# Peptides against a protein of PDB entry 1BH9: the designs that were tried, part 76

Target 1, 89 residues: chain A of PDB entry 1BH9
Amino acid sequence: FSEEQLNRYEMYRRSAFPKAAIKRLIQSITGTSVSQNVVIAMSGISKVFVGEVVEEALDVCEKWGEMPPLQPKHMREAVRRLKSKGQIP

## One batch from the design tools (peptide; made by RFdiffusion4, then SolubleMPNN)

Design b2_p20_4_s4 (from b2_p20_4, 9 letters changed)
Fold by OpenDDE base, seed 2:
Structure b2_p20_4_s4 (fold): chain B 89 residues (1-89), chain A 20 residues (1-20)
Amino acid sequence: as target 1 above (89 residues)
Amino acid sequence: MSLEELIKKLVEEIEKKEKE
């Protein structure tokens, strides 16, 4: 990894979704309460998902011959590509 | 509900919103 890649990874590793926010979001969708373990699991899955999208967006940025920081257009293209690959719904 | 059921429900809702 380059220093830049390492720095981004460190920021990613230290980041986390607020537990309360995740719980509220899940409950708003399911219409029922969820356990702490479910919130932890979903928080982890969400973090991995964001990581995959960001990774794809960085690849898009590079392939387009552009430099960071990522822009909305990179994120939109990343999601499109991941959907076409069947990696996300 | 199980974790699997929860994930399926979430995916279903995401797909529903995408079609709107």
Scores: peptide ipSAE 0.071, ipTM 0.572, DockQ to the pose 0.061
Fold by OpenDDE base, seed 5:
Order: sequence, then C-alpha cells, then structure tokens
Structure b2_p20_4_s4 (fold): chain B 89 residues (1-89), chain A 20 residues (1-20)
Amino acid sequence: as target 1 above (89 residues)
Amino acid sequence: MSLEELIKKLVEEIEKKEKE
C-alpha cells in the first residue's frame, strides 16, 4: 500500500459517529433509553451501511464517466440501485 | 430493550418513512 492509500484507510477506520448522537437518534425513535452496547453496535452497523452506500456511489460515479468527489446525484443513484438490488429497504 | 426489539422498531420507522 502507498502512504496515500494507508492514510485514506486510516481516516475511514478512525471515523465514527459520536456515541451521544447515535444514542439520541435511537432514543428519539424507540422512545426509551438504550445501553452503551446497543449504541456501539448501531454505530458499527451505521458505519458499514454508509460505507456500502459510498462504495455504490463511487461505482455510479465511475460508470457515469465522472471523477470524484462524489456529488448528491451519485448518492441518490446509489441508493436507488441498492434498493433495486434489495440491499437496502 | 433488547437488540431485537430495537431493530424491529427501527425497521418499522424506516418503512413508515418510506411510505410517506
């Protein structure tokens, strides 16, 4: 791996949703408090989900013959495609 | 609340928003 590739991976690895924000979001939906373990689990799932959407968006961008950075149109199309594939509801 | 119950509620909310 190049230093650039490693750096990008490290940025992704180190990125995370703030626990407090995730907790608040979940509780706003469920109406009840949730444990730290639930927050940790949901944070991880959310990160993976975002990663999958971004991966699809990058594929869209490439297939459209466009260059990064990703634009809203790529994200919208990515979501449509993932829904079509049954990968997201 | 169990993880299962949480997931169930989250899915329900997602589906609800999708129908809007």
Scores: peptide ipSAE 0.068, ipTM 0.572, DockQ to the pose 0.062
Fold by OpenDDE base, seed 1:
Structure b2_p20_4_s4 (fold): chain B 89 residues (1-89), chain A 20 residues (1-20)
Amino acid sequence: as target 1 above (89 residues)
Amino acid sequence: MSLEELIKKLVEEIEKKEKE
């Protein structure tokens, strides 16, 4: 692994979605209150999901012969690719 | 609401948005 990859991993590992924001978002969708454990679980799932999208976007950036930072076009293409792979709906 | 039910609702919302 490159130093840059390790740095990205560390940033990813240390990052987290605000619990309150996740709770509000879920409740806005479900129309009902959710438990703390549900918020924790969904926060983790969301983190993994974002990680997968970012990883794919980095791959797109590299394959296009471009350099970081990621741009919206990389993210859009990443989502498209992940959908085609059936990894996201 | 169970986690399973929550996930189902989230997926439904995502699919709804994609169909717009």
Scores: peptide ipSAE 0.060, ipTM 0.554, DockQ to the pose 0.117
Fold by OpenDDE base, seed 3:
Order: structure tokens, then C-alpha cells, then sequence
Structure b2_p20_4_s4 (fold): chain B 89 residues (1-89), chain A 20 residues (1-20)
């Protein structure tokens, strides 16, 4: 990673999701209401997960000879690679 | 919601927070 990529990754890793946004997102997926504890747990899990995906996407972007910001194609390729590595289902 | 949709939404939230 370049210094710029490392800085971007760290910024994402240190970011926090709004509680309300996480709750809405979970409920949009499950179709049902969720408890506060579920929101708290998922917030932490999601932060780590997204950080890993973004890191992979930044690597994809660099390897393709492109520059940030990340595009959907980088995210899709990142997910594909992480699945291949067995890091995500 | 697909994994792609989930990731897309989460990235949007990260970037939103980053800009705050």
C-alpha cells in the first residue's frame, strides 16, 4: 500500500456507524425489528468487516493501476477475492 | 438485501462519517 492508501484505510477503520443507520440497515435485511444489543454487536462486526473489504478494494484499485476514490467495480472484485480466500462466505 | 447491497450501504455510511 502507498502512504495515501494506508491513511484511507485507517480512516475507514476508525470510523463509526450511526446507531440509527445500523438499526435501519439490519431491519431492512431481516424484515423485523431488532434489539439494541443486536445493533451494538452488528455495529462492531460491520465496522471490522467493511474495513477488511475496503482494504482489499484499495489493493485491487492499486493493482489495476487506478487511483481512489474506490468505485463499485473495486468493491465487487474485492468481495470476489475475499470469497476466494475464504474470508467471507 | 444482497451482500453487495449491504457493503454498498455500509461504505456510504463510512464515507458519510468521514466527511463529518
Amino acid sequence: as target 1 above (89 residues)
Amino acid sequence: MSLEELIKKLVEEIEKKEKE
Scores: peptide ipSAE 0.031, ipTM 0.512, DockQ to the pose 0.046

Design b2_p20_5_s1 (from b2_p20_5, 10 letters changed)
Fold by OpenDDE base, seed 3:
Structure b2_p20_5_s1 (fold): chain B 89 residues (1-89), chain A 20 residues (1-20)
Amino acid sequence: as target 1 above (89 residues)
Amino acid sequence: SAEELAELLKKLVEEIEAKE
């Protein structure tokens, strides 16, 4: 890894979603309460999802001949591409 | 770890199914 890649990895590794917020969000969608394990699982899945979107966005940014930091347009395009690839619904 | 997450995912699915 380059120094930049390592730095990004470290920041990603340290990041986490607040448990309470995730719980509230899930309950808002499902209409029912969820267990702590469900919140933990969803938090992990969400982190992986965000990581995949960011990775795709970085690829988009590079392919467009642009440099970081990522912009909303990169994120939107990333989501579009992931959907087209069938990687996300 | 990935294995731990997979296990938690299984629990998530089970709980969702139980509430349906």
Scores: peptide ipSAE 0.031, ipTM 0.568, DockQ to the pose 0.068
Fold by OpenDDE base, seed 4:
Structure b2_p20_5_s1 (fold): chain B 89 residues (1-89), chain A 20 residues (1-20)
Amino acid sequence: as target 1 above (89 residues)
Amino acid sequence: SAEELAELLKKLVEEIEAKE
């Protein structure tokens, strides 16, 4: 890890989705109330998902010979690649 | 970590099965 990479990793590790917001979002989709455990699980899954997308986007950025910060085009290409690999629906 | 995610997933599955 470079110092910059380490800092980004630490920032990612410390980040979290607000539980209240996640709960509201899930309930808006399911139409029913959800338990705390469901909120925790979905928060964790969401964080992992975001991490995977960002990781792919960083790879895209590097493969395109570009430098950080990530741009929307990197994120779009990352999603496309992950779909092609069957890693996301 | 993978272990942390596994535990979270277990909690989710248990909750879903309990309501089913």
Scores: peptide ipSAE 0.034, ipTM 0.568, DockQ to the pose 0.070
Fold by OpenDDE base, seed 5:
Structure b2_p20_5_s1 (fold): chain B 89 residues (1-89), chain A 20 residues (1-20)
Amino acid sequence: as target 1 above (89 residues)
Amino acid sequence: SAEELAELLKKLVEEIEAKE
């Protein structure tokens, strides 16, 4: 891995969603209270999801012949592509 | 790890089903 790749990985690895915020968000969607384990599970899933979107966005950026940092257009295109591939709903 | 996440997912599903 390059230093850049390592740095990106470290930033991703260290990132986390605040538990309280995730709990509130989940409860707003489900309409019911959720346990700590549910919050942890959803936090993990969300982190993986964000990682996949960012990875796709980086690929988009590269394919368009552009350089970092990622821009909103890259993120939008990434989501579109992932949906097209059936990787996300 | 992936295994840990899978276990957490199982717990999530179980809890959701319990509330249905």
Scores: peptide ipSAE 0.035, ipTM 0.571, DockQ to the pose 0.069
Fold by OpenDDE base, seed 1:
Structure b2_p20_5_s1 (fold): chain B 89 residues (1-89), chain A 20 residues (1-20)
Amino acid sequence: as target 1 above (89 residues)
Amino acid sequence: SAEELAELLKKLVEEIEAKE
């Protein structure tokens, strides 16, 4: 890993979604209350998902001959590519 | 990270099964 990659991983590792926000979001979709374990699971899945999108976006940025910070165009292209690869619906 | 995700998914499955 490069120093930059290590730094990004550290920032990613320390990041987390607020439990209360995730709980409210899930309940708004399901229409019913959810347990703490469900909130934890969904928070983890969401974090992994965001990480994969950001990783792809960084790859897009590099392939386009550009440098960080990431821009909306990189994120949009990342999502497109991930869908094309079948990694996300 | 993979191990952590596996544990979280396990907890989710257990919760779903308990409600059935």
Scores: peptide ipSAE 0.034, ipTM 0.561, DockQ to the pose 0.067

Design b2_p20_5_s2 (from b2_p20_5, 11 letters changed)
Fold by OpenDDE base, seed 4:
Structure b2_p20_5_s2 (fold): chain B 89 residues (1-89), chain A 20 residues (1-20)
Amino acid sequence: as target 1 above (89 residues)
Amino acid sequence: SAAELAELIKELVKKIEEEE
């Protein structure tokens, strides 16, 4: 890894979704209250998911012959590709 | 799709709660 890559990884590692926001979001989807363990698990899954989308977007950026930072167009294409691969419902 | 994702989340939540 380059120093820049390491810095980005550390930034990602330290990032987290606010528990209260995740709890509210999950409850809006399920229609019922959820436990703390559910919030923790879903927060982790969500973080991994975001990481996978960003990874795909970086690949898109590179394949298009473009340089960082990522732009909305990279994210949109990443989601499209992940859907095509069956990685996103 | 959004609908499939919502259903997946519901199932995951159910499984996690069953293990509590």
Scores: peptide ipSAE 0.091, ipTM 0.649, DockQ to the pose 0.605; fails the geometry check
Fold by OpenDDE base, seed 3:
Structure b2_p20_5_s2 (fold): chain B 89 residues (1-89), chain A 20 residues (1-20)
Amino acid sequence: as target 1 above (89 residues)
Amino acid sequence: SAAELAELIKELVKKIEEEE
């Protein structure tokens, strides 16, 4: 890796959703309290999911003959496509 | 769908808690 590539990787690795917000969101869905380990695991899964959506959005952007940065329209289309593929309920 | 997503999350939480 170049220094720039390594830096980008580190920034990605450090990114995370606020723990308290994730906990509240999960509990609002499940209707019951969840452990810290559940929050940690779900945070990781959520990060991976967001990554997959972004990857699809980048593909959409490219297929439309457009260049980054991603726009809301790319994200909306990405979600639509992932739903059609059965990758998102 | 939103309903399916909610159920998926519930199932995931359940599985994670079973590992504790």
Scores: peptide ipSAE 0.258, ipTM 0.789, DockQ to the pose 0.695; fails the geometry check
Fold by OpenDDE base, seed 2:
Structure b2_p20_5_s2 (fold): chain B 89 residues (1-89), chain A 20 residues (1-20)
Amino acid sequence: as target 1 above (89 residues)
Amino acid sequence: SAAELAELIKELVKKIEEEE
């Protein structure tokens, strides 16, 4: 991480997804109930994932010569790029 | 893809539950 990346990462680490929302989302995908430990683990993984996507989006924004805040177009392009790199299925 | 991601999540959930 660069210093700037680390600062952004710290902001994300201070945040947390609502457990109930994550549980519902996972269960919607798996089609069955999940344990508390699954919710905790997946919440952490999801938080890191969101951070990676946002970081890619910030890079896109910069490369396009634009300034924050991020717009949906940056997020969409970030996802496309990460998929192209094999970092997102 | 979304389908691949869903499968990946299912596998991760399975692995976590197996460790419990």
Scores: peptide ipSAE 0.100, ipTM 0.662, DockQ to the pose 0.562; fails the geometry check
Fold by OpenDDE base, seed 5:
Structure b2_p20_5_s2 (fold): chain B 89 residues (1-89), chain A 20 residues (1-20)
Amino acid sequence: as target 1 above (89 residues)
Amino acid sequence: SAAELAELIKELVKKIEEEE
């Protein structure tokens, strides 16, 4: 791997949603306070979920014969496809 | 759907809290 590839990987690996924002979002859904462990776990799950959506969007982009970067239309279509496949409620 | 997603999240939170 090149240094650039390693740097990109590290940036991706270290990326995370702000804990406070995730906590507020989860609590708005559950209607009750949640623990730090819940926030940590849900943050991880959310990151994986976003990764799967992006992967689908990249596939959409390729299937449409287009080149990166991803555009909103790719993301919208990705979500639609994942819903159609039953991977997203 | 959004409603189904909300229920999924509630169940996930419940499971995580049960492990604490």
Scores: peptide ipSAE 0.286, ipTM 0.804, DockQ to the pose 0.696; fails the geometry check

Design b2_p20_5_s3 (from b2_p20_5, 11 letters changed)
Fold by OpenDDE base, seed 5:
Structure b2_p20_5_s3 (fold): chain B 89 residues (1-89), chain A 20 residues (1-20)
Amino acid sequence: as target 1 above (89 residues)
Amino acid sequence: SAAEFAEALRKLVEEIEAKE
């Protein structure tokens, strides 16, 4: 890995959704309280999901011959491509 | 569902951004 890749990985690895926010969000959807383990699991899944979107966006940025940082247009195109591939709804 | 999850995630992101 390049230093840039390592730095990006570290930022991703250290990032996390606030547990309280995840809990509130899930409960808003389910209409019932959820356990801490459910919050942890959902937080992890969400992080992976975001990671996949960001990875696709980085690929878009590269394919367009552009340099970081990622811009909204990269994120929008990434989501479009992932939907097209059936990786996200 | 996956669709519900995606929407929930979008909502969460908006909430996080609102606190920044």
Scores: peptide ipSAE 0.027, ipTM 0.517, DockQ to the pose 0.056
Fold by OpenDDE base, seed 1:
Structure b2_p20_5_s3 (fold): chain B 89 residues (1-89), chain A 20 residues (1-20)
Amino acid sequence: as target 1 above (89 residues)
Amino acid sequence: SAAEFAEALRKLVEEIEAKE
């Protein structure tokens, strides 16, 4: 890891979606209650997904020669790129 | 940077929560 990669990893590790929010979102879609294990699993998957998108967005920002902070256009472009790579649907 | 990463994450969390 570079120093920047290490810093991102530390912030990523410390970040998390609120369990209650994940539970509510899933239940709103399924129409039924979900188990704690489902919430934990979905939280983990979501965290990985967000991490991939943000990392790509940082790369986009850098490649465009732009400076912080990240903007919505970087996030949108990141999603497009990840879709083109087949890394996200 | 770590700050950018954290900010982006916070924004995404807020967007998800807003849909609930």
Scores: peptide ipSAE 0.023, ipTM 0.471, DockQ to the pose 0.039
Fold by OpenDDE base, seed 2:
Structure b2_p20_5_s3 (fold): chain B 89 residues (1-89), chain A 20 residues (1-20)
Amino acid sequence: as target 1 above (89 residues)
Amino acid sequence: SAAEFAEALRKLVEEIEAKE
């Protein structure tokens, strides 16, 4: 890995969604209370999801010949591409 | 879409809770 890649992986590894916030968000969507295990599971899934979106966005940024930091346009294009690939609904 | 994701999320939560 390049130093830049290593730094990104380290930042990603150290990142985490606050459990309370995730719980509130899930409950807002489901309309019901959720267990701690649900929060843990969804936190993990969400982290992976965000990682995949960011990775795609970085690829978009590079392919467009642009430099970080990522911009909303990169994220939008990433989401579009991931939808096209069937990786997200 | 966001709506489809939300629905998938609801289904996933229900499945997880059912296994608890």
Scores: peptide ipSAE 0.041, ipTM 0.573, DockQ to the pose 0.610
Fold by OpenDDE base, seed 4:
Structure b2_p20_5_s3 (fold): chain B 89 residues (1-89), chain A 20 residues (1-20)
Amino acid sequence: as target 1 above (89 residues)
Amino acid sequence: SAAEFAEALRKLVEEIEAKE
């Protein structure tokens, strides 16, 4: 890792979704209440998912010969590529 | 990998839901 990469990793590692917001979001989709354990697990999955998208976006940025910070166009292309790879439905 | 971890978490959620 470069210092910049390490800093980004630490920021990612320390970041978290608000538990209450995740709970509300899940319940809005399922139409029923969910347990604390489901919220915790889903929060983890969501964080990993975001990490995968960001990783792909960084790869897109590099392949396009551009430098950080990431822009919306990188995120859009990342999602398209992940869908093509079957990693996102 | 991140993908493997995500899959493990998805399986965990499914197991939790099945027991509730």
Scores: peptide ipSAE 0.036, ipTM 0.583, DockQ to the pose 0.132

Design b2_p20_5_s4 (from b2_p20_5, 12 letters changed)
Fold by OpenDDE base, seed 5:
Structure b2_p20_5_s4 (fold): chain B 89 residues (1-89), chain A 20 residues (1-20)
Amino acid sequence: as target 1 above (89 residues)
Amino acid sequence: SAEELAELIRKLVEEIKAKE
């Protein structure tokens, strides 16, 4: 792996969603209280989801012949492509 | 780990179903 790849991975690895925010978000969707384990699970899956979107966005950026940092247009296109591929709803 | 996450997700699903 390149140093750039390692740096990106390290930043991703260290990132996390605040538990309180995730709990509130889940409860806003489900309409009921959730356990700590549910918050942990959703935090993990959310992190993976964000990682997949960012990975696709990096691919978009490269395919468009552009250089980092990622821009909103890359993220929007990434989501569009992932939906097209059926990877996300 | 992946196994731990899978278990937590399973628990999430069970809790959601229990509240339906």
Scores: peptide ipSAE 0.040, ipTM 0.569, DockQ to the pose 0.068; fails the geometry check
Fold by OpenDDE base, seed 4:
Structure b2_p20_5_s4 (fold): chain B 89 residues (1-89), chain A 20 residues (1-20)
Amino acid sequence: as target 1 above (89 residues)
Amino acid sequence: SAEELAELIRKLVEEIKAKE
């Protein structure tokens, strides 16, 4: 891909959710403590999820004939499309 | 990688089942 795409990919790859924050978030939802493995798994799943949404948003942006950076409207439409496709609840 | 993620998910599922 292009240099710009490569840079975005590298930034994405380097990105990570803070374990402590994820742990707290999960525990706030489940009402009980969770293991490190659960935190790691959820962190990974969350990152993949974000990646899929961003990928869809980039597709939306392109199909609308617009240029980066992504805007909230692209993200909203991406979520709508992913729901329509049954890829997210 | 996809395999790494799959393993993490498996670990998550196992943890959930263990608590049930």
Scores: peptide ipSAE 0.035, ipTM 0.563, DockQ to the pose 0.070
Fold by OpenDDE base, seed 1:
Structure b2_p20_5_s4 (fold): chain B 89 residues (1-89), chain A 20 residues (1-20)
Amino acid sequence: as target 1 above (89 residues)
Amino acid sequence: SAEELAELIRKLVEEIKAKE
């Protein structure tokens, strides 16, 4: 891995979704209160999902012969490709 | 990280089952 890749991973690792926001979002969908464990699980799953999308977007950016930072067009194409591969619904 | 994710998913599943 390059130094740039390692730095990106470190930034990703340190990032997190606020628990309160996740809790509110889940409860707005389910209509009932959720436990701390559910919030933790959803936060982790969401982080992994975002990581996979960003990784695909970086691949798109490179294949298009462009340089970071990522742009909305890279993210849109990444989602399209992941759906095509069946990696996301 | 895979082990951590597996544990989180396990906790989520247990919580869902407990409420049913």
Scores: peptide ipSAE 0.032, ipTM 0.553, DockQ to the pose 0.068
Fold by OpenDDE base, seed 3:
Structure b2_p20_5_s4 (fold): chain B 89 residues (1-89), chain A 20 residues (1-20)
Amino acid sequence: as target 1 above (89 residues)
Amino acid sequence: SAEELAELIRKLVEEIKAKE
């Protein structure tokens, strides 16, 4: 890993979604209460998902000949590409 | 760790199935 990659990893590692927010979001979608373990699991899955989208967005940015920081257009294109690849629904 | 997360995901799936 390059120093830049390591720095990104550290920032990623330190990031987290608030449990209360995740719980509320899940419950708003499922229409029922969820356990603490479900919240923890979904928090982890969501973090991985965001990481994958960001990685794709960085690739988009590079392929477009642009430099960070990422812009909304990169994120939107990343999602489109991931859907096209069948990596996300 | 990745192993811990995997276990939590497994538990999540089991809980969802139990509610169905």
Scores: peptide ipSAE 0.032, ipTM 0.548, DockQ to the pose 0.064

Design b2_p20_6_s1 (from b2_p20_6, 11 letters changed)
Fold by OpenDDE base, seed 1:
Structure b2_p20_6_s1 (fold): chain B 89 residues (1-89), chain A 20 residues (1-20)
Amino acid sequence: as target 1 above (89 residues)
Amino acid sequence: PLDLKRAFEEFLARLEELRA
């Protein structure tokens, strides 16, 4: 692994979704309240998912010769690529 | 170096916009 990859991992590891945001999102979908343990579990799952998408988007940005921050076009392309790789539905 | 943490925060902000 490159130093850049290790640095990304460290930044990813230090990142986290606010519990309130995850809770609001889940409740907006289910229409009912959820326990804090469900929020914690979903936060972890979401982090893994978003982590893959964001890292792919950063790769897209770099390959296109562009600089961060990420733009919607990078995110859209990342999703397309991950679907092609079978990493996301 | 790429700032993955900042990217996550920006992505989260955009998700909030979509939800609102």
Scores: peptide ipSAE 0.023, ipTM 0.507, DockQ to the pose 0.044
Fold by OpenDDE base, seed 2:
Structure b2_p20_6_s1 (fold): chain B 89 residues (1-89), chain A 20 residues (1-20)
Amino acid sequence: as target 1 above (89 residues)
Amino acid sequence: PLDLKRAFEEFLARLEELRA
């Protein structure tokens, strides 16, 4: 890994969705309370998902010969590519 | 590759099914 990749990964590792926000989101959809373990599990899944989208967006940014920070166009293209790959619906 | 968004949605759907 390059220093840039390592730095991005470190920042990713330090980031996290607020537990309360995840809980609220789940409960807004299910209409019922969820356990702490469910929140933890969904937080992890969500982080991995976001990580994959961001990784794809960074790849797009690089391939377009552009520099961070990521812009909406990078995120939109990332989602498009991931859908094309069957990574997301 | 794993479709994480779909997995997430399916998980929520299962939670809804189990709701009392």
Scores: peptide ipSAE 0.029, ipTM 0.570, DockQ to the pose 0.649
Fold by OpenDDE base, seed 3:
Structure b2_p20_6_s1 (fold): chain B 89 residues (1-89), chain A 20 residues (1-20)
Amino acid sequence: as target 1 above (89 residues)
Amino acid sequence: PLDLKRAFEEFLARLEELRA
């Protein structure tokens, strides 16, 4: 990897969902309390998922001849493309 | 250069817009 690529990966690594928010979300779905380990695991999975969506959205933005910041339309198209690729349900 | 941390934050904001 180039130094620039490493810097981008580092910025991504430093991003994260708030544990409290993830815990509340999971509990709202399951209807029961969840352990810290479940929150940690779900946080990691969610981060990877978001990373893939954002990367796809940036690609959409570029292919449409537009520039950041990302807009709702880019996110919608990204999700559509990922679904068509079978990467998300 | 691409700032992925910022992109992530922007995604969260856009996600809220999509849900509204």
Scores: peptide ipSAE 0.024, ipTM 0.510, DockQ to the pose 0.037
Fold by OpenDDE base, seed 4:
Structure b2_p20_6_s1 (fold): chain B 89 residues (1-89), chain A 20 residues (1-20)
Amino acid sequence: as target 1 above (89 residues)
Amino acid sequence: PLDLKRAFEEFLARLEELRA
């Protein structure tokens, strides 16, 4: 990894979704309360998902000959590509 | 690669089913 990549990874690694927000979101979907362990598990999978989308967006940015920070257009294209590859529905 | 969005949605669906 370059120092820039390492820095991005560290920032990603240290980031986390607020548990309360995730809990509320899940409960709004399921219509019932969920345990702390469920919140932790879903927070983890969500973080990984976001990471994969961002990684794809960075690849898009690079392929377009542009530099970070990511813009909405990179994110939109990333989602399109991930859908095309069957990585997301 | 992992279809995490689908996994996420399916997990939520299962939770909803169990809690119904």
Scores: peptide ipSAE 0.031, ipTM 0.582, DockQ to the pose 0.648

